# Designs tried in a protein design run: peptides against a protein of PDB entry 6RO1. Part 206

Target 1, 216 residues: chain A of PDB entry 6RO1
Amino acid sequence: LGKEIEEYIHKPKYCLPFLQPGRLVKVKNEGDDFGWGVVVNFSKKSNVKPNSGELDPLYVVEVLLRCSKESLKNSATEAAKPAKPDEKGEMQVVPVLVHLLSAISSVRLYIPKDLRPVDNRQSVLKSIQEVQKRFPDGIPLLDPIDDMGIQDQGLKKVIQKVEAFEHRMYSHPLHNDPNLETVYTLCEKKAQIAIDIKSAKRELKKARTVLQMDEL

## One batch from the design tools (peptide; made by RFdiffusion4, then SolubleMPNN)

Design b2_p30_7_s4 (from b2_p30_7 with E7K Q10R L17I E21I K25R E30K)
Fold by OpenDDE base, seed 2:
Structure b2_p30_7_s4 (fold): chain B 216 residues (1-216), chain A 30 residues (1-30)
Amino acid sequence: as target 1 above (216 residues)
Amino acid sequence: EEEEEEKEEREEEEEEIEEEIEELREELEK
């Protein structure tokens, strides 16, 4: 259910109007969960599909994300990695493909005009942490229908299923907070597993490509 | 040999993970 909603939200046709500077967005790239970051800028890159000659526009959003300091040392060749939970990390502007946005918040932050100084970037992390403290149940999301105006019947059916599920959870007299936490934990675990599978399949594909090169 | 063993171990881990996803789906449908 949550992933099916994500498949609508991350589509450029729906999310682009909401990718203004200061918008809180959650970024996930394969196994790498960056958590909540802040939109800095948006750019459209022209990509030519090599096989069709069709212009498939790549939508790239620059997001200020908490990155591992180790990934910053290799920044010329390696993609930024998320900071470990216990790591301070460093806020960096990372170019993110729009389809890697797992969530979009209703919250917009004021960002410094100049993000070149480390202190200005780290001030945004403090602002994110203050928002997280204000919303202990999670940072508020944009409503896909009411806020984003998505008219897709598939999404409406998914939302109706989520609402019916939530209503069943809240209306069931035995479903106190522990069962809600269990279902959220199961959803998070399922989300993690599907990432781990995607990561493993990518590694298997790399290993197979190396083996094919050694046979040549 | 070692790369094939690491590949088989990863295929087994992917199968175990796919089974766990299926169990988690069944739990979420209850």
Scores: peptide ipSAE 0.017, ipTM 0.490, DockQ to the pose 0.011
Fold by OpenDDE base, seed 5:
Structure b2_p30_7_s4 (fold): chain B 216 residues (1-216), chain A 30 residues (1-30)
Amino acid sequence: as target 1 above (216 residues)
Amino acid sequence: EEEEEEKEEREEEEEEIEEEIEELREELEK
């Protein structure tokens, strides 16, 4: 369900109007989860499809993300990596393909005009953490129907299934119908936990593989 | 000594990752 919604949201035809400076977005690249970052800008690059000669525009968003300091030292040759859980990391502006956006928040932050100073970038991390403290159940998402105006009938069916699932889970008489945003936040929270479990299992497997290589 | 310290640091990192996996499982079951 959450992944099926993501497959609509990350499409340039739907998300581009919402990629304004200061927009909170989640960035995931394969096994690398950067968590919440802040949009700095976006660009459209003209690309020609190999073999067809058709114009296939690439959309790149510059996102301020918490990156590992180790990956920043190697940034001349390697892609930025997310900070480890216990690592302070460093906020860095990273060019991200738009299809790597896993979520888009309704929240927009004020960003410093000059992001070259480390202190200005780290001030944005503090602002993200303040937003997270205000929303203990998760940062609010853009509604794909009401906010993003997505008319796709496949998405509407996914949403109806999510709503019907939550109405069954939260049928406790004290909560009004959770706003569709709360539904998405909880489905994303569960989807995020499932991704984080897979990430942690991959790290554990890497750590064990290194230990096995030192025993050989 | 350096190889034993590097082994202890890896065992601590594995324990921290196993604890994080268990916390995430408990949060997923809620």
Scores: peptide ipSAE 0.020, ipTM 0.521, DockQ to the pose 0.012
Fold by OpenDDE base, seed 3:
Structure b2_p30_7_s4 (fold): chain B 216 residues (1-216), chain A 30 residues (1-30)
Amino acid sequence: as target 1 above (216 residues)
Amino acid sequence: EEEEEEKEEREEEEEEIEEEIEELREELEK
């Protein structure tokens, strides 16, 4: 079910409009789970190798990801690897194929204009970690139908099965607290409010920075 | 002046949002 939804969301025809700078995305490459990163830039790389009959343009998104420091030493020749759970890691801008996006969030973060300084990259990690703290049940996803406008009948059937499964889980006597739906909606609202507070605080900080520049 | 007004409006929006979060916390603890 969740994997079947992923197969729709990572398709370029659906996700490209949402790959704006600051968008939270989850990146997974086979055995390498990077977790949540932030979109920095989007570029269409038409590396059509002339001999692969796949005419579909490969889309590459630059994503700021938490990488292992060991992988950074060989960054010219080796693919970036995710930081180990116990490792601090370092935030790096990694070119990611769009089909490696396992999730796309409704959340969009502000990113520094210059990501060359390590401190600017690490500030984005702090912002991700605070979003994660605000969403204990997980970072909010874009709705594939309502937000992404996916009209695929296969996806609609998958969603109906998920909803029917959730309804059965919630209708189970152990979950028959009618407050569960209220608790979920309250958790989603708290989580949204917590994003809005962060947006407001970032805007206040920008306004204060402009005021300080006009006094110099 | 306009930047001070925009700052005060945003401080009020942050306070309203913080109050709404606290109300939602109290509702989740019931």
Scores: peptide ipSAE 0.019, ipTM 0.527, DockQ to the pose 0.013
Fold by OpenDDE base, seed 1:
Structure b2_p30_7_s4 (fold): chain B 216 residues (1-216), chain A 30 residues (1-30)
Amino acid sequence: as target 1 above (216 residues)
Amino acid sequence: EEEEEEKEEREEEEEEIEEEIEELREELEK
């Protein structure tokens, strides 16, 4: 359910109007969870599909993300990595493909005009942390229907199922429990593990296919 | 040899992930 919503939100046709400077966005890339970052700007890149010669426009958003200091020392060809939980990290402007946005917040921050100084970038991290303290249950999301104006009937059905599920959870006598955050965290973890299993199974299948080709 | 070791490491990681999913299923059924 949450992933099905993400598949709508990250589409350029829906999210581009909301990618203004200072918008809070969540970024995930191939298992790397950067968490919450701040939009600096976005750009349209022209790409040519290798098989059709058709122009497929790529949308790149520059996002201030908390990166590991180690990944920043490695050459300009290595992708930035998220800061470890116990690492302070450093806020860097990272070019992100728009489809890697896992969430878009209703919250928009003021950002410094000059992000070249480290102190200006780190001030944005403090502002994110202040927002997170104000919203212990999580940073508010844009409503995909009411805020983003997504009229897709598939999404409406997904949201209705989520609302009906949440209503059943909240109407269940057991879930005045502070464990609701635990259940949500477990659902998110289960959803992540289910991605990781599908990734592991794909890599295992590739490894087996390579081994079978070497035996032929 | 290295591809077999990488395969065994991935099978171990898949098993660990499957165990974590089962634990999470049991926690979600409570």
Scores: peptide ipSAE 0.018, ipTM 0.515, DockQ to the pose 0.011

Design b2_p30_8_s1 (from b2_p30_8, 17 letters changed)
Fold by OpenDDE base, seed 1:
Structure b2_p30_8_s1 (fold): chain B 216 residues (1-216), chain A 30 residues (1-30)
Amino acid sequence: as target 1 above (216 residues)
Amino acid sequence: MEEEKKLEEIKKKIEEEEKERRKEEEERKK
């Protein structure tokens, strides 16, 4: 079920509008699990596949990932490797093919304007760790239907099966952080919201107002 | 051509939103 959802969300036609700077994404490559990283930017690459004559547009997302120091020494010749569980690692901007995104969070961080200094990159790791502490049951995911607007009937059938087993997978506690922006699924029924970034921002403002009222 | 225009529109929206978020962050730090 989770893997079937991944096959939809990593498609450029669905995920590109959500690859904003600071978006939390999970990256996996050939058995390497980098865990949660932060989107910096994305670009289109045209690869000519020699056999099709068609330019299949590949999208590359630059993601700030926790990498092993050992892999960074060989970075001129070898792909970056994830930090070992016992290793601190180093945050590095890694070019990642969009289909290697295994999850997209509703959480968006504020990131430093300049990520060239190591300290600025390591500050983002602290922010990720803070988010993980706030969400002990896991970092909240974008809803592929309600947040991403995916209308595929295959996906709807997968989600219906998941919802039959688990009550509201996408209901996560709202947190108001000055360094955190979250796209919350307002649990309101049936509105086919054409996901304008402007509507998500208004919903965030409403959700923020509701949380401020509950703290009050 | 149409797909490239759609991509440029997506990038433009992301850039405009990021500029606005940065302004809001700078205003919160004052």
Scores: peptide ipSAE 0.518, ipTM 0.908, DockQ to the pose 0.537
Fold by OpenDDE base, seed 2:
Structure b2_p30_8_s1 (fold): chain B 216 residues (1-216), chain A 30 residues (1-30)
Amino acid sequence: as target 1 above (216 residues)
Amino acid sequence: MEEEKKLEEIKKKIEEEEKERRKEEEERKK
């Protein structure tokens, strides 16, 4: 059921408007679970090998991910590997194919303008960890129907099944917790972590307007 | 052609929204 939803949300026609800087996304690549990362930007991949019969353009999302320090030493030739659970790791900007996004959060962080300094990247990890502490039951997801505006009847049927069997994954925590509507500014001594959940609703409405223009 | 225009529109909108969002954040810090 979760995988069936992933097949919809990772489609560029649905997710691209929501891949704003600071958006929390979950990344999985084959056996590698990177967990939650932060969107930096996205681009169209120019080198589509003509032999992938996929008519749809491939997109690459640059995502700040917690990577193992070992994978960074071989960065010239090897794919980044996720940090071990007990490892601090290092936050790196990793190019990720859009179809490797397993989840998209309603949470959007404020990120540093310059991500070249290690300290700026590591400050984003602190922000993710703070969000995870605030959401012990899991980071809130974008609703594919209400937030992303997906009208597909197949998806509606999948969601109805998920809501029947799984705890309210898409219970908008934004509706039930008035505190989620507040912009949280966490001042740490060296990093101001701002979590903007209120602007996410306005931005989601704005993002949805772009999707609706494609269906007309 | 249509997909490229759509992509450009999406990117432009994201850029405008991010600019507004950062401005609002800077105004709140004052």
Scores: peptide ipSAE 0.553, ipTM 0.920, DockQ to the pose 0.563; fails the geometry check
Fold by OpenDDE base, seed 3:
Structure b2_p30_8_s1 (fold): chain B 216 residues (1-216), chain A 30 residues (1-30)
Amino acid sequence: as target 1 above (216 residues)
Amino acid sequence: MEEEKKLEEIKKKIEEEEKERRKEEEERKK
């Protein structure tokens, strides 16, 4: 269910207005979880070859992320890696494709105007840690409907299913229902339905693309 | 062309709002 919401919120048409400087965002790339970072700016990637089958323009977000010091030594040729849990790391401005944003927070920090000095970048890490301390249950998210104004009926149905699931989790003390197996099987069935909806939406998008190319 | 104009409008709005927020923060610190 969270992944289904992510598929909406990371779309440029929805998220770009909320990628203001200081916006907290969560970044994941190729199994690397960078955790929470801060938006600096974004830009359109100009060199999307029309032949890549990706009709949608790619956007790059510059995000201040906590990176491993080891990955920074080769920063000219290699992708930055997240700092290890026990590592201090270093805050770096990393170009991130918009679809790698796994979450967008309602929290927007004030950031230094000049992020070239290491101390200015590290001050932002202190601010993130203060926010995390203030929100022990997790950094608050933008509401996709109420905050982001997403009107997609598919998203509304996903949210309703999440709320109904959460309400069932809170209303049934999980400790006494022998149907824990049924909840897992229902979650697996919902996950399968989610995959089928995602595949069907991808096929429909491909079919629409082919139709638009035949009309030109 | 239309998408680029929309992007420019979004960026302009973000820049204006960020300038205002910084001004308000500076005024609150005085």
Scores: peptide ipSAE 0.529, ipTM 0.911, DockQ to the pose 0.673
Fold by OpenDDE base, seed 4:
Formats: C-alpha cells, sequence, structure tokens
Structure b2_p30_8_s1 (fold): chain B 216 residues (1-216), chain A 30 residues (1-30)
C-alpha cells in the first residue's frame, strides 16, 4: 500500500511543483536508502534513451543527501552510497531520478545559496537532524490529496485502504501544532497552483505566503 | 512544446515563490 502511494507521488505531473529548493524528500535507490535529503533544484533529463517505452519525460532532482565518505572517494566512477547509520557521512548534491523519491515532506528548509562549501552542506544536515528531533514519529509527509491536489480516484481508494489498515500515515501531526497548520495551508496553496497549471485557462493567481517553521 | 511550457511555468512559480520567501525571511530578520 505504501508503495502504491509512492507510485503516484513520484510522478512528475504531481511532484514537480513541490520540488522547491529546501523541500525535504526521501530517496531510495534500489537497495540504497539515503533517508531524508533536501531538494536543491530539478531539471528535465535530455538523454531519454528512445528504448525506454516510458512516454513520460525523465526528470532529475539534485538532492542534498548524506553520503558515505568511502563512496565519495570513488565518486568519479561510482554512484554515491548512503552513509552508514553510525557514520557522520558528508552531505553531497546527488542527481536523483524523480521516481527514486519515496516520500515528499511538507517541511521546506532554508538552504544556503552556495552549497560548494562543505560547511554549508553540513549545516543542512544539522537542519534535517533538527527536524527529525522535532518529529520523533517521523518527518511529516505531504498529503497527496490535500497538499498535492491529486484527484486520481485510484489513489483515493488506496489512501482509504491505508487509513483503514494503517493508522493514518498521513495523520498530519499538523492537527495539533499551529506551526504545522501554517505549513499545511501553504501546501494547499501550492496544490491549487499545481492544479491551475494543469487546468490553466484561468489567470495564475499569485502564490502568496511561504511559511517557515519559526525555529528553522 | 506544451510540456516544456508547463515545466517553465512550474519553474517560474517556484522561483517567484522562493523570491517572496526570501523577502519575508529578510523582513523577519529586521
Amino acid sequence: as target 1 above (216 residues)
Amino acid sequence: MEEEKKLEEIKKKIEEEEKERRKEEEERKK
């Protein structure tokens, strides 16, 4: 059931509007779980091999991920590997295919403008760790319906099943924290903008107010 | 063409929102 939801949320047609700089995302690549990282930017991949029968354009997201120092030594030839749990690791900007995003958070951090200095990248790790401390039960997820504006009836049925079997994966801890309601209202506005992009015969209403968690 | 325009619109909105967010942060620091 979780995987079925992932199959919706990682689709570019739904997630791209939410891949803003500072957005927390969870990255999994095959057997490699990078955990939570931070979006830097995204781009369309130009070299779609014609033989991938996927009619959908591939997108690459640059994500700040905690990588093992061992993998960085070989980074010229090998893909970055996630840091071991007991390893400090190093934050690196890793190009990630959008379909490797296993989760998208409602949390959006402020990131340094220049991520070339190691200290600036490591400061983002500290921010992620601070978010994780604030959310011991897990970093809050974007609601695919309420926040992402996904109208797919298949997804609605999946969510209804998940809510019936699993205690609300999308029980926004937002219900009890006023600061989280503020993040939620922003996500709704973003969802509306994403819907308007799809439906766009009508005037693009200006996205108003980006709410930061006051403490991050 | 249509997909590229949509992508450009998405990127433009993200950029505009980020600019506004930075202004709000700068105003809050004053």
Scores: peptide ipSAE 0.536, ipTM 0.914, DockQ to the pose 0.510

Design b2_p30_8_s2 (from b2_p30_8, 16 letters changed)
Fold by OpenDDE base, seed 2:
Structure b2_p30_8_s2 (fold): chain B 216 residues (1-216), chain A 30 residues (1-30)
Amino acid sequence: as target 1 above (216 residues)
Amino acid sequence: SEEEKKLEEILKKIKEEEEKREKEEEERLE
């Protein structure tokens, strides 16, 4: 049933409106589970099918994912590996085909404007971990019907079956908590302040080193 | 934002492609 829902939500016609910067998404590729990452941007790539000449557009989303340190920086999803359970990993921007999105969250984070510094990328991981801590039963998902507006009768039947067996998977009472955005904004502000303090301490250390050189 | 504009452009293209496919299916049933 979860896989049947996934077959709908990862279709570009349904998910693209929700792939804004800061959106939490879950990424899986051929058995590699990256877990939750954050959308940075998306693009349309022209793919020419060799046999039909039809332009089959490939939709690529850049997702900030926790990758193994062995993974190349800014590698394609096929080349990137998820962080091992025993490693910290590193947050990297990875191009992901849209069909590899296994889940889309109702949660949207504020991301740093500049993701080039490692500290800025790692701050997003701290924000994800804070969200996960707040939602021990799992990060809230977009409702395919109520949030995503999917009108497909096949999906409605699947959801009706899921709801018959499970309490409304998507009716997390927290979906309507207006404090969710405020809470995330506060967590992100705190993370940004922590980065700014670390930067200021580094600058202060450099300034002191320069002053010591001028006194020698 | 520039990203919102890109999204709107992509959504417009998807709608145009869907409308084209629906017309082609209707023409096949007729």
Scores: peptide ipSAE 0.021, ipTM 0.336, DockQ to the pose 0.049
Fold by OpenDDE base, seed 5:
Structure b2_p30_8_s2 (fold): chain B 216 residues (1-216), chain A 30 residues (1-30)
Amino acid sequence: as target 1 above (216 residues)
Amino acid sequence: SEEEKKLEEILKKIKEEEEKREKEEEERLE
């Protein structure tokens, strides 16, 4: 069910408006889970389908990701690999195809203007870790209906199934489920998540201002 | 396609918002 929702949200027509600089996104490439990274920018690349000659535009998002230091030494020829859990890793800007985004957060961080210095990139990792500490149940996701405005009936049916199975990923208040308390606690959790995102944004802005003041 | 034109308009608006944020942040560091 989570994978079925992913198949909708990673479509460029739905997700591109939300891929602003500082947006938290989760990146997965085949067996490689990079976890949460931060959007830097995105670009459209012209691709010609080899069999049809049709122009199929590829959307590439540059994402600041925690990469293995070993993979970075060979990065001229090899794709970046995710840092192991026990490794410190290094934050690198990695070009990612938009369809490889497994999740999009409602959280948008402030990022340094110059990401060339290693310290500036690593400061973003500290900010991600601070967000993760504030959300022990997981980083809050964009709601595909309320936040992203997706009107696809197939997605609505998937969400209804997820809600029926108590899979807490996207709690939409639109279900008149008679247990008002669970919907209210979920709406209050969404509102609290929105407040916590707003507070986390303010505190991350303060923490970044403090970190920038300590680096000054 | 019309869908591609809408995506290009979104791309343009995001780029303009980025440039505006960069400028506001430069003015704040001055």
Scores: peptide ipSAE 0.054, ipTM 0.520, DockQ to the pose 0.256; fails the geometry check
Fold by OpenDDE base, seed 1:
Structure b2_p30_8_s2 (fold): chain B 216 residues (1-216), chain A 30 residues (1-30)
Amino acid sequence: as target 1 above (216 residues)
Amino acid sequence: SEEEKKLEEILKKIKEEEEKREKEEEERLE
């Protein structure tokens, strides 16, 4: 259910108005969880669909993320990797496709105007850590309905189902409701399909990158 | 090229998974 909400909130039509500089966002790329970062800016890139010739705009958000120092030594062509939990890492501005945003916070931070100095970037990490200390149960999220104004009936139905499910779980903890397993199984299947689509899209991107390199 | 064929196979797989997802979403709304 959280993944279903994610599929709405990361859509450009909903999230772009909230991608202001300083907005806290959570970034997940494949198996790489960067955790919480801070929006620096966003840009629209023109993408031509190879089969239809249709312009499909790609939205790229520059996010200040805690990256592994090892991944930064490798050329500008390699994707940044998240810092290990035990690693200090380094805050870097990473271009991220908007659909890789797994969460958007209600919190906005003040960020330095010049993020070229490492000290300015690391100061933002300190600010994130201070916010995390203030919210031990997790950084507050934008509400998709109340804050983001998403009017999608599909999302409303999902939320209603979640609330009803949660209410049923809390009211009837002992009922192995076979409907719970069915809803859970359907949610798992949907989650798996979403993972598979994401995997296939990554493979597609890799294949396209190789094709572009061969055409150069 | 072999790479184009791989790309087409990946695109086909994405489409099939998206269609499957849409069908499962429709069946849940019914």
Scores: peptide ipSAE 0.019, ipTM 0.348, DockQ to the pose 0.014
Fold by OpenDDE base, seed 4:
Structure b2_p30_8_s2 (fold): chain B 216 residues (1-216), chain A 30 residues (1-30)
Amino acid sequence: as target 1 above (216 residues)
Amino acid sequence: SEEEKKLEEILKKIKEEEEKREKEEEERLE
């Protein structure tokens, strides 16, 4: 069910408006899970489909990801690999195809203007870790309907199934731990605050876009 | 928490930026 939601959210038509600098995203490439990274920028690349000759635009997002130091030594020839759990790794800006985004967070971080210094990149890792500490049950996701405005009926049905499944899990007697409810309510409040911040930022951006259009 | 305080500071900055824009729009309409 989570994978079915992923199939919608990683589509450029839905996710591109949310790929602003500082957006937390999760990157997965085949068997390689990079975990949470931060969007730096995105670009549109022209691609020609070899079989049809049709122009298929590829969207590439540059994401600051925690990479293995071993993969960085061979970075001229080899794709970046995720840091091992026991490895410190190094934060690197990695070009990622948009369809490799497995999750998009409601959280947007401030990032240093210059990411060339290692210390500036590693400071972003510290910021991600602080966000993870803030959300012990997981970094809050964008709501695909309320946040992303996806109107696809297929997605709505998937979400309804997920909600029904979650409700069944929470209704299980083993999950009636009052300590779980308190943690969940705190996480929900934090998630709601993150949504409110994002909504306010969206309105602010819309207002700026309107002002810029009026100045044109 | 320090974390809630940072979120509140972000919300405050957003509100201040909105109020500043409303003022700039009001000044443009005058």
Scores: peptide ipSAE 0.011, ipTM 0.282, DockQ to the pose 0.022

